# Designs tried in a protein design run: peptides against a protein of PDB entry 3NZW. Part 108

Target 1, 212 residues: chain A of PDB entry 3NZW
Amino acid sequence: TTTLAFRFQGGIIVAVDSRATAGNWVASQTVKKVIEINPFLLGTMAGGAADCQFWETWLGSQCRLHELREKERISVAAASKILSNLVYQYKGAGLSMGTMICGYTRKEGPTIYYVDSDGTRLKGDIFCVGSGQTFAYGVLDSNYKWDLSVEDALYLGKRSILAAAHRDAYSGGSVNLYHVTEDGWIYHGNHDVGELFWKVKEEEGSFNNVIG
Target 2, 222 residues: chain B of PDB entry 3NZW
Amino acid sequence: QFNPYGDNGGTILGIAGEDFAVLAGDTRNITDYSINSRYEPKVFDCGDNIVMSANGFAADGDALVKRFKNSVKWYHFDHNDKKLSINSAARNIQHLLYGKRFFPYYVHTIIAGLDEDGKGAVYSFDPVGSYEREQCRAGGAAASLIMPFLDNQVNFKNQYEPGTNGKVKKPLKYLSVEEVIKLVRDSFTSATERHIQVGDGLEILIVTKDGVRKEFYELKRD

## One batch from the design tools (peptide; made by RFdiffusion4, then SolubleMPNN)

Design b2_p18_2_s4 (from b2_p18_2, 8 letters changed)
Fold by OpenDDE base, seed 1:
Structure b2_p18_2_s4 (fold): chain B 212 residues (1-212), chain C 222 residues (1-222), chain A 18 residues (1-18)
Amino acid sequence: as target 1 above (212 residues)
Amino acid sequence: as target 2 above (222 residues)
Amino acid sequence: SLNEFRERLDALIKGEKY
């Protein structure tokens, strides 16, 4: 898996691959590793697919309950804390989760929290999570700046996942891309790695380690 | 010394068409090298036009299917006989599976039916409840033999339009029920040849708007 | 046996998606 999220002047970019594996077996190339919690809040999944899918869906329910009780959308901080508290209760039980909670509230603005099954909860501007995270960081860090245009930011997110898909055997399939703004998240499509790779190679003159 | 899990082999396969879905499974039940039964159905009509199979350890599979059937029953009681949608069924099954997260059902689960728009739907589950809607999925002993074949023949992976120098992919299209049945039969006959835990019989459940139809085909009994 | 259990547990774990 490779997931990433970063804040920039235009909001948040979230990009993830779609490969699931069971050992050396490619279980799926089309897994949705982003949970759309509400129109303003996203959760990403790395680690055990069931753990992430189950508990982030549960988180969605908790967020909805908050909205009903408080007559206001839950903050990203609070949402991530709920998840963090939950996984902490299961500490030692064997959950495997590396998640990012990304969203917008008027109070917080665009916000990203990293939450994992070890009990770590971090607020930050840039996170890459998964077996391919280091590959993604290599591209993302080298090209990131706060003042990226939305177009450039989207491309950078997509391009970083592509790099990880290329080098990490456990990442691949397609890139799912999101842009989070004050108006909520916008889905920017599913980009098959097989097609995207050759397109990017041709347009950039990159990936010269591959002949074709 | 206690071993709570067995492996009864077998293989299951789901394929979604445009307005139908199929879920197929062999009827062989085996333990190690001993055939327990040559006809033990493992694909079930669960009501509300949902078919289900949980392949792996048969005791766990049967338990899971029974629990789901019971869930359907109670859903009707609690919601004035409302039809359970396939997506809701999938969510329910996730909860059944994940409820045993720390002592999982040793099964690969597939359900098939029609979505709320009348389109064919196949959902597959890992042992602890991760699920995904797909056009096709093989599960069980010979899944590794069949799934690549389905990638090629259902989703047309690695197929390109002739004369395009590999630049244009073969377009995706829905398969007819007849085409799907052919693929299923070819898959299982092939799997039977190469896997000892697959054989004897093939039962196919076809879900359409008119209900569930069953077809049976003999497989090699060796 | 314990070994059989371990083998099947491994198989189960391998069946989980990541």
Scores: peptide ipSAE 0.347, ipTM 0.809, DockQ to the pose 0.183
Fold by OpenDDE base, seed 4:
Structure b2_p18_2_s4 (fold): chain B 212 residues (1-212), chain C 222 residues (1-222), chain A 18 residues (1-18)
Amino acid sequence: as target 1 above (212 residues)
Amino acid sequence: as target 2 above (222 residues)
Amino acid sequence: SLNEFRERLDALIKGEKY
């Protein structure tokens, strides 16, 4: 898995691959590793698919309950804390989760929290999470600027996942791309890695290690 | 070494069509190298036009299916006989599976039916409850033999339009029920040839708006 | 332990997904 999220002047970019594996077996190429919690809040999944899918869906329910009780959307901080508290209760039980909670509230603005099954909860501007995270960081860090245009930011997110898909055997399938703004998240499509790779190679003149 | 799990072999396969879905399974039940039964159905009609199979350790599979059937029953009691949708069924099964997260059901689960728009739907589950809606999925002993075939023949992976120099992919298209049945039969006959845990019989459940139909075919009895 | 069960699940073609 490779997931990433970063803040920039235009909000948040979230990009993830879609490959799931069971050992050497490619279990799926089409897994949705972004949970759309509400129109303003996203969760990403890395680690055990069931753990992430189950508990982030549960988180969605908790967030909805918050809205019903408090008559306002839950904050990103609170949402991430709920998840963090939950996984902390299971600390040592063997959950495997590396998640990012990304969203927008009027109070916080665009916000990203990293939450993992070790009990870590971090607020930050840039995170790459998964077995391919270092490959993604290599591209992302090399090109990241706060002042990126939305278009450039979207491309950078997509391109970073592509790099990880290329080098990490456990990442691939497609890139799912999101842009989070004050108006909520916007889905920017599913980009098959097979097609995207050749397109990028041709347009950039990159990936010269591959002959074709 | 203590092992709470058995492995009863077998293989299951789901394929979704436009307005139908198919869930198929062989009828062989095996332990180690001994055939326990040549006809032990493992694909079940669970009501509400939902078919289900949980393949792997048969005891766990049967338990899971029974729990789900019971869930359907209680759903009707609690919701004025409302039909359980396939997506809701999938969510319910996730909870059943994940409820045993730390002592999982040793099974690959597939359900098939129609979604709320009347389109064919197949959902597959890992042992602990992660699930995904897919056009096709093979599970069980010969899944590794069949799934790549399905990638090629259902989702047309690595197929291109002739004369395009590999630049244009073969477009996705729904398969007819006849085509799907053909693929299922070819899958299982092929798997039977190369895997000892697959064979004897093939039972196919076809879900349409008119209900569930069953078909049976003989497989190699080796 | 959970690890023991995971090891057993590894025998499944479509085991626990990551």
Scores: peptide ipSAE 0.341, ipTM 0.820, DockQ to the pose 0.137
Fold by OpenDDE base, seed 3:
Structure b2_p18_2_s4 (fold): chain B 212 residues (1-212), chain C 222 residues (1-222), chain A 18 residues (1-18)
Amino acid sequence: as target 1 above (212 residues)
Amino acid sequence: as target 2 above (222 residues)
Amino acid sequence: SLNEFRERLDALIKGEKY
């Protein structure tokens, strides 16, 4: 798995691959590793698919309950804390989760929290999570700046996942791409790695280690 | 020593069509190298036009199917006989599986039916409840033999339009029920040739708007 | 046996998706 999220002047970019594995077996190439919690809040999945899918769906229910009780959307901080508290209760039980909670509230603005099953909860501007995270960081860190245009930021997110898909055997399939703004998240499509790779190679003149 | 798990072999296969879905399984039940039964059905009609199979350890599979059938019953009681949708069924099965997260059901689960728009739907589950809606899925002993075949023949992977020098992929297209049944039969006949835990009989459940139909075919009995 | 149980458990775990 490779997932990433970063803040920039235009909001948040979230990009993830779609490969699931069971050992050396490619179980699926089409897994949805972004859970749409509400129109303003996203969760990403890395680690055990069942753990992430089950508890982030549960988190969605908790967020909805908050809205019903408090008559306002839950903050990104509070949503991530709910998940963090939950996984902490299971500490030592064997959950495997590396997740990012990404969203926008008027109070917080664009916000990203990293939450994992070890009990770590971090607020930050840039995170890459999964077996391919170091490959994604290599591309992302080399090209990131706060003042990226929306177009360039979307491309950078997509391009970073592509790099990880190329080098990490456990990442691949397609890139699912999201842009989060004050108006909520926008889905920017599913990009098959097989097609995307050759397109990027041709347009950039990159990936020269591969003969076409 | 405590040993709660067994392996009864077998293979299951689901394929979704445009307005139908198919869930198929062989009828061989085996322990180690001994055939326990040449006809032990493992694909079940669970009501509300939902068919289900949980392949692996038969005791766990049967338990899971029974629990789901009970869930359907109670859903009707609690919601004025409302039909359980396939997506809601999938969510319910996730909870059944994940409820035993730390002592899992030793099974790979597939359900098939029609979504709320009348389109064919197949959902597959890992042992602890991760699930995905897919166009096709193979599970069980010969899944590794069949799944690549389905990638090629259902989703047309690695197929290109003639004369395009590999630049244009073969377009996705729904298969007819007849085409799907042919693929299922070819899958299981081939798997039977190469895997000792697959054989004897093939039972296919076809779900349409008119209900569930069953078909049976003989497989090699070696 | 204990070894058989461990073997089955390992097989089950390997069936989980990541």
Scores: peptide ipSAE 0.350, ipTM 0.825, DockQ to the pose 0.174
Fold by OpenDDE base, seed 5:
Structure b2_p18_2_s4 (fold): chain B 212 residues (1-212), chain C 222 residues (1-222), chain A 18 residues (1-18)
Amino acid sequence: as target 1 above (212 residues)
Amino acid sequence: as target 2 above (222 residues)
Amino acid sequence: SLNEFRERLDALIKGEKY
């Protein structure tokens, strides 16, 4: 798995691969590792698929309850805290989660929280999570700027996941790409790695370790 | 040592068509190298045009299917006999599975039916309730033998239009029910040849807007 | 065994976290 999210002047970019593995077995190439919690919040999935899918869906319910009770959208901080508190209650039970909760509220602006099953909750500007995270960081950190255009930011997210898909055997399939703004998240498509790789290689003149 | 799980073998396979879905399973039930039964169906009509199979440890599978059937019953009680949609069924099954997150059902679960638009739908589950809607999925003992075949023949993986120098992929298209049944039969006959835990009989449940139809085919009895 | 299943389950449902 490789997931990433980063803040920039235009909001948040979220990009993830779609490969699921069971040991050496490729279980799926089409897993949705971004969980659309609601129209304004995204959760990413790394670690146990069931744990992330179940609890982030549960989180969505909690966020809806918040909205009903408080007559206001939940903050990203509060949403992530709910999840963090939940997983902390299960500490030691064997949950496996590495998730990012991403959203854009008027109060907070663009916000990313990292939450994992170890009980860690971190707010930050850039996170890559998964077995391919270091590969993604290599590309992302090298090209990241706050002032990226939306177009460039989207490409950078996509490109970073592609790098991880290339080097990490446990990452691949496709890149699912999201842009999060104050108005909610926007899905920017599913990009098959098999096609994307060759496109990027040709356009950039990159990936020269592979003969085309 | 605590060993609550068995493995009863078998294989199941789901394929979604345009306006139908198929869920198939062999009828062999085995423990280790001993055949317990040559006809023990593991694919079930659960009502509301939903078919279900939970393959692996049969005791767990039967328990899960029973619980789901009960869930369907209660859904009708609570919602004035409203039909349970396939997506809602999938969510419900997730909760059934995840409810035993720390002592899981040792099964690979697949359900098939029609979505609310009348399109074929197949959902697959891991033992703890992660689920995904897919066009096809094999589960069980011979899943690793069948799934690559389905990748190629259902999703047309690694197939390209002739004369395009591999630049144009074969377009995705729905398969007819006849084509799907052929693929299912070929899958199971092949799996039977290479896996001792698969064989004896093949039961196919076909879901259409008109209901669930069952077909049975003999498999090798070795 | 339960241990074998746990190992298999881990392989099945878990991606690398780090």
Scores: peptide ipSAE 0.253, ipTM 0.815, DockQ to the pose 0.373

Design b2_p18_3_s1 (from b2_p18_3, 9 letters changed)
Fold by OpenDDE base, seed 5:
Structure b2_p18_3_s1 (fold): chain B 212 residues (1-212), chain C 222 residues (1-222), chain A 18 residues (1-18)
Amino acid sequence: as target 1 above (212 residues)
Amino acid sequence: as target 2 above (222 residues)
Amino acid sequence: IPADPFAALLNPPAVPKP
């Protein structure tokens, strides 16, 4: 798995691969590693597929209950805290989760929290999470600027996941790409890694380690 | 070291069509090298036009299916005989599986039916309840032998239009029920030849708007 | 704990070593 999220002048970019594995077996190439919690809030999945899918869906229910009770959308801080408190209660039970909670509220603006099954909760501007995270960081960190255009930011997110998909055997399938703004998240499509790789190679003159 | 799980072998396969879905399974039940039964059905009609199989450790599979059937029953009681949708069934099964997260059902679960638009639907689950909707899925002992074949023949993976220099993929299209049944039969006959835990009989449940139909085919009884 | 059979492990991120 490779997931990433970063803040920039235009909001948040979220990009994820779609491969699931069980040892050497590719279980799926089409996993949705972004959970759309609400129109303004996304969760990413890395680690145990069931753990992430179950608890982030549960989180969605808690967020909806908050809205019903408080007559206001839940903050990204509060949503991430609910999840972190939950996984902390299960500390040592064997949950495997590496999650980013990404969203926009009027109070917070665009916000990203990292939450993992160890109970770590971090607010930040840039996170890559998964077995391919180091590959993604290599591309992301080398090209990241706050002042990126939306187009360049989307491309950078997509390109970073592509790099990880290329080098990490446990990442691949496709890139799912999101842009989060004050108006909510926008889905920017599913990009098959096979097609994307050749396109990027041709356009950039990159990936010269592959003969094509 | 104590192992609470058995392995009863077998293989299951789901394929979604445009307005139908199929869920198939062999009828062999084994333990190690011993055939316990040559006809032990593992694909079940659960009502509401939902078919289900949980393949792996048969005791866990049976328990899970029974729990789901009971869930369907209670859903009707609680919701004035409302039909359980396939997506709601999938969510329910996730909760059944994840409820035993720390002592999982040792099964690969597949359900098949029609979605609310009348389109064929297949959902697959890992032992702890992660799930996704797919066009096809193989599960069980010979899943690794069948799944690549389904990738090629259902999802047309690695197929390109002739004369396009590999630049144009074969377009995705739904398969007819007859084509799907052929693929299922070919899958199981092939798997039976290469896997000792697969054989004896093939039971196919076909879900359409008109209900569930069952077909049976003999497999090699080796 | 028996290795959870086919639990699709989305391989957990190598927790960034601090």
Scores: peptide ipSAE 0.105, ipTM 0.789, DockQ to the pose 0.296
Fold by OpenDDE base, seed 2:
Structure b2_p18_3_s1 (fold): chain B 212 residues (1-212), chain C 222 residues (1-222), chain A 18 residues (1-18)
Amino acid sequence: as target 1 above (212 residues)
Amino acid sequence: as target 2 above (222 residues)
Amino acid sequence: IPADPFAALLNPPAVPKP
């Protein structure tokens, strides 16, 4: 798995691969590693597929309950804290989760929290999470600027996941791409890694380690 | 060390069509190298036009299917005989599976039916309740033999239009029920040849708007 | 209880370096 999220002048980019594995077996190439909690809030999934899918779906329910009770959208801080508190209660039970809670509220602006099954909760501007994270960071850190255009930021997110898919055997399938703004998240499509690789190679003159 | 789980072998396969879905399973039940039964059905009509199989440890599979059938019954009681949708069924099964997260049902679960638009739907589950909707899925002993075949023949993976120098992929299209049944039969006959835990019989449940139809085919009994 | 070898993995997160 490779997931990433970063803040920039235009909001948040979220990009994830879609491969699931069971050992050496590719279990799926089409896993949705982003949960759309509400129109302004996303969760990403790395680690155990069931743990992430179950508890982030549960988180979605808790977020909706908050909205119903408080007549206001839950903050990204509060949403991430709910998840963090939950996984901390299960500390040592063997949950495997590496999540990013990404969203926009009027109070917080664009916000990213990292939450893992160890109970770590971090606020930050840039996170890559999963077995391919180091590969994604290599591309992302080399090209990241706060002042990126939306187009460049979207491309950078996509390109960073592609780099991870190329080097990490446990990442691949496709890139799912999101842009989060003050108006909510926008889905920017599913990009098959096989097609994307050749396109990027041709357009950039990159990936010269692979002979065409 | 004591292992609470058994492995009863077998293989299951789901394929979604345009307006139908198929869930198939062999009827062989084994323990180690011994055939317990040559005809032990593992694909079930659960009502509301939902078919289900939970393949792996048969005791866990049976328990899960029973719990789901009961869930369907209670759903009707609680919701004035409302039909359980396939997506709601999938969510329910996730909760059944994840409720035993720390002592899982040792099964690969597949359900098939029609979605709310009348389109074929197949959902697959890991032992702890992760799930996704797919066009096709193989599960069980010979899943590794069948799934690549389905990738090629259902999803047309690695197929290109002739004369395009590999630049134009074969377009996705729905398969007819007859084509799907043919693929299922070919999958299981092939799996039977290469896997000792697969054989004896093939039971296919076909879900359409008109209900669930069953077909049975003999497999090798060796 | 042995970890179910069939559970799908999205691979463990490495803790982001701060």
Scores: peptide ipSAE 0.127, ipTM 0.801, DockQ to the pose 0.301
Fold by OpenDDE base, seed 1:
Structure b2_p18_3_s1 (fold): chain B 212 residues (1-212), chain C 222 residues (1-222), chain A 18 residues (1-18)
Amino acid sequence: as target 1 above (212 residues)
Amino acid sequence: as target 2 above (222 residues)
Amino acid sequence: IPADPFAALLNPPAVPKP
């Protein structure tokens, strides 16, 4: 798995791969590793598929209950805290989760929290999470600027996941890409790694370790 | 150390068509190298045009299917005989599986039916309740032998249009019920040849708007 | 207990190095 999220002048980019593995077996190439909690809030998944899918879906329900009770959308801080508190209650039980809660509220602006099953909760501007995270960071850190255009930021997110898919055997399938703004998240498509790789190689003159 | 789980072998396979879905399973039940039964069905009609199989440890599979059937019954009682949609069934099964997250059902679960638009639907589950809607899935003992074949023949993976130098993929299209049944039969006959835990009989449940149809085919009994 | 063959489908999150 490789997931990433970063803040920039235009909001948040979220990009993830879609491969699931069971040991050496590729279980799926089409896993949705982004959970759309509400129109303004996203969750990402790394670790145990069931743990992430179950508890982030549960989180979505808790966020909806908050909206109904308080007549206001939940903050990213509060949503991430709910998840963090939950996994902390299960500490030592064997949950495996590495998640990013990404969203926008008028109060907070664009916000990213990292939450894992060890009870860590971190606010930050840039996170890569998964077995391919180091490969993604290599590309992301080399090209990241706060002042990126939306187009360049989207490409950088996509390109970073592509790099991880290329080097990490446990990452691949496709890139799912999101842009989070004040108006909510926008889905920017599913990009098959096989097609994307050749396109990027041709356009950039990159991946010269692969002979066509 | 005591192992609470058995392994009863077998294999299951789901494929979604345009306006139908199939869920198939062999009828062999084994423990280690001993055949317990040559005809123990493991694919079930659960009502509301939903078929289900939970393959692996048969005791866990039977328990899960029974719980789901009961869930369907209660859904009707609580919601004025409303038909349970396949997507709602999938969510319900996730909760059944994850409810035993720390002592899981040792099964690979597949359900098949029609979605709310009348399109074929297959959902697959891991032992703890992660699920995905897919066009096809193999589960059980011979899943590793069958799934790559399905990738190639249902989803046309690694197939390209002739004369395009691999630049144009074979277009995705739905398969007919006859084509799907052929693929299922070929999958199970092939698996039976190479896996001792697969054989004896093949039962296929076909879900259409008209209901659930069952077909049976003999497999090798060696 | 047979290892849940599906327990780590998305691979363990490495803690983001700060």
Scores: peptide ipSAE 0.048, ipTM 0.778, DockQ to the pose 0.324
Fold by OpenDDE base, seed 3:
Structure b2_p18_3_s1 (fold): chain B 212 residues (1-212), chain C 222 residues (1-222), chain A 18 residues (1-18)
Amino acid sequence: as target 1 above (212 residues)
Amino acid sequence: as target 2 above (222 residues)
Amino acid sequence: IPADPFAALLNPPAVPKP
């Protein structure tokens, strides 16, 4: 798995691969590693597929209950805290989760929290999470600027996942790409890694370790 | 050391068509190298036009299917005999599986039916309740032999239009029920030849708007 | 508990080292 999220002048970019594995077996190439919690809030999945899918779906229900009770959208801080508190209660039980809670509220602006099953909860501007995270960071950190255009930021997110898909055997399938703004998240498509790789190689003159 | 799990072998396969879905399973039940039964059905009609199989440890599979059938019954009681949709069934099964997260059902679960638009639907589950809607899935002992074949023949993976130098992928299209049945039969006959835990009989449940029908075919009995 | 041969893993996050 490789997931990433970063803040920039235009909001948040979220990009994820779609491969699931069981040991050396590719279980799926089409996993949805982004959960759309509400129109302004996204969750990402790394670790155990069932743990992430179950508890982030549960989180969505808790966020909706908050809206109904408080007549206001839940903050990214509060949503991430609910998840963090839950996984902390299960600490030592064997949950495997590495998540990013990404969203926009008028109070917070664009906000990213990292939450994992070890009980870590971090606010930050840039996170890459999964077995391919180091490969994604290599591309992302080299090209990241706060002042990126939306187009350049989307490309950078996509390109960073592509780099991880190329080097990490446990990452691949496709890139799912999101842009989060004050108006909510926008889905920017599913990009097959095979097609994307050749396109990027041709346009950039990159990936010269592959002949063809 | 006490091992609460067994492995009863077998293989299951789901394929979604345009207006139908199929869920198939062999009828062999084994323990180690011994055949317990040559005809033990593992694909079930659960009502509301939903078929289900949970393949692996048969005791866990049977328990899960019974719990789901009971869930369907209670859904009707609580919701004025409303038909359970396939997507709601998938969510329910996730909760059944994840409810035993720390002592899992040792099974790979597949359900098949029609979605709310009348399109064929197949959902696949891991032992702890992660699920995905797919066009096809193989599960069980010979899943590793069959799944790559399904990728090629259902999803047309690695197929290109002739004369395009590999630049134009073969377009995705729905398969007819006859084409799907052929693929299922070819999958199981091939798996039976290469895997000792697969054989004896093939039972196919076909879901359409008109209900569930069953087909049976003999497999090799070695 | 035998490793569930069917559990789909998205691979555990290596915690980003701060």
Scores: peptide ipSAE 0.036, ipTM 0.785, DockQ to the pose 0.347

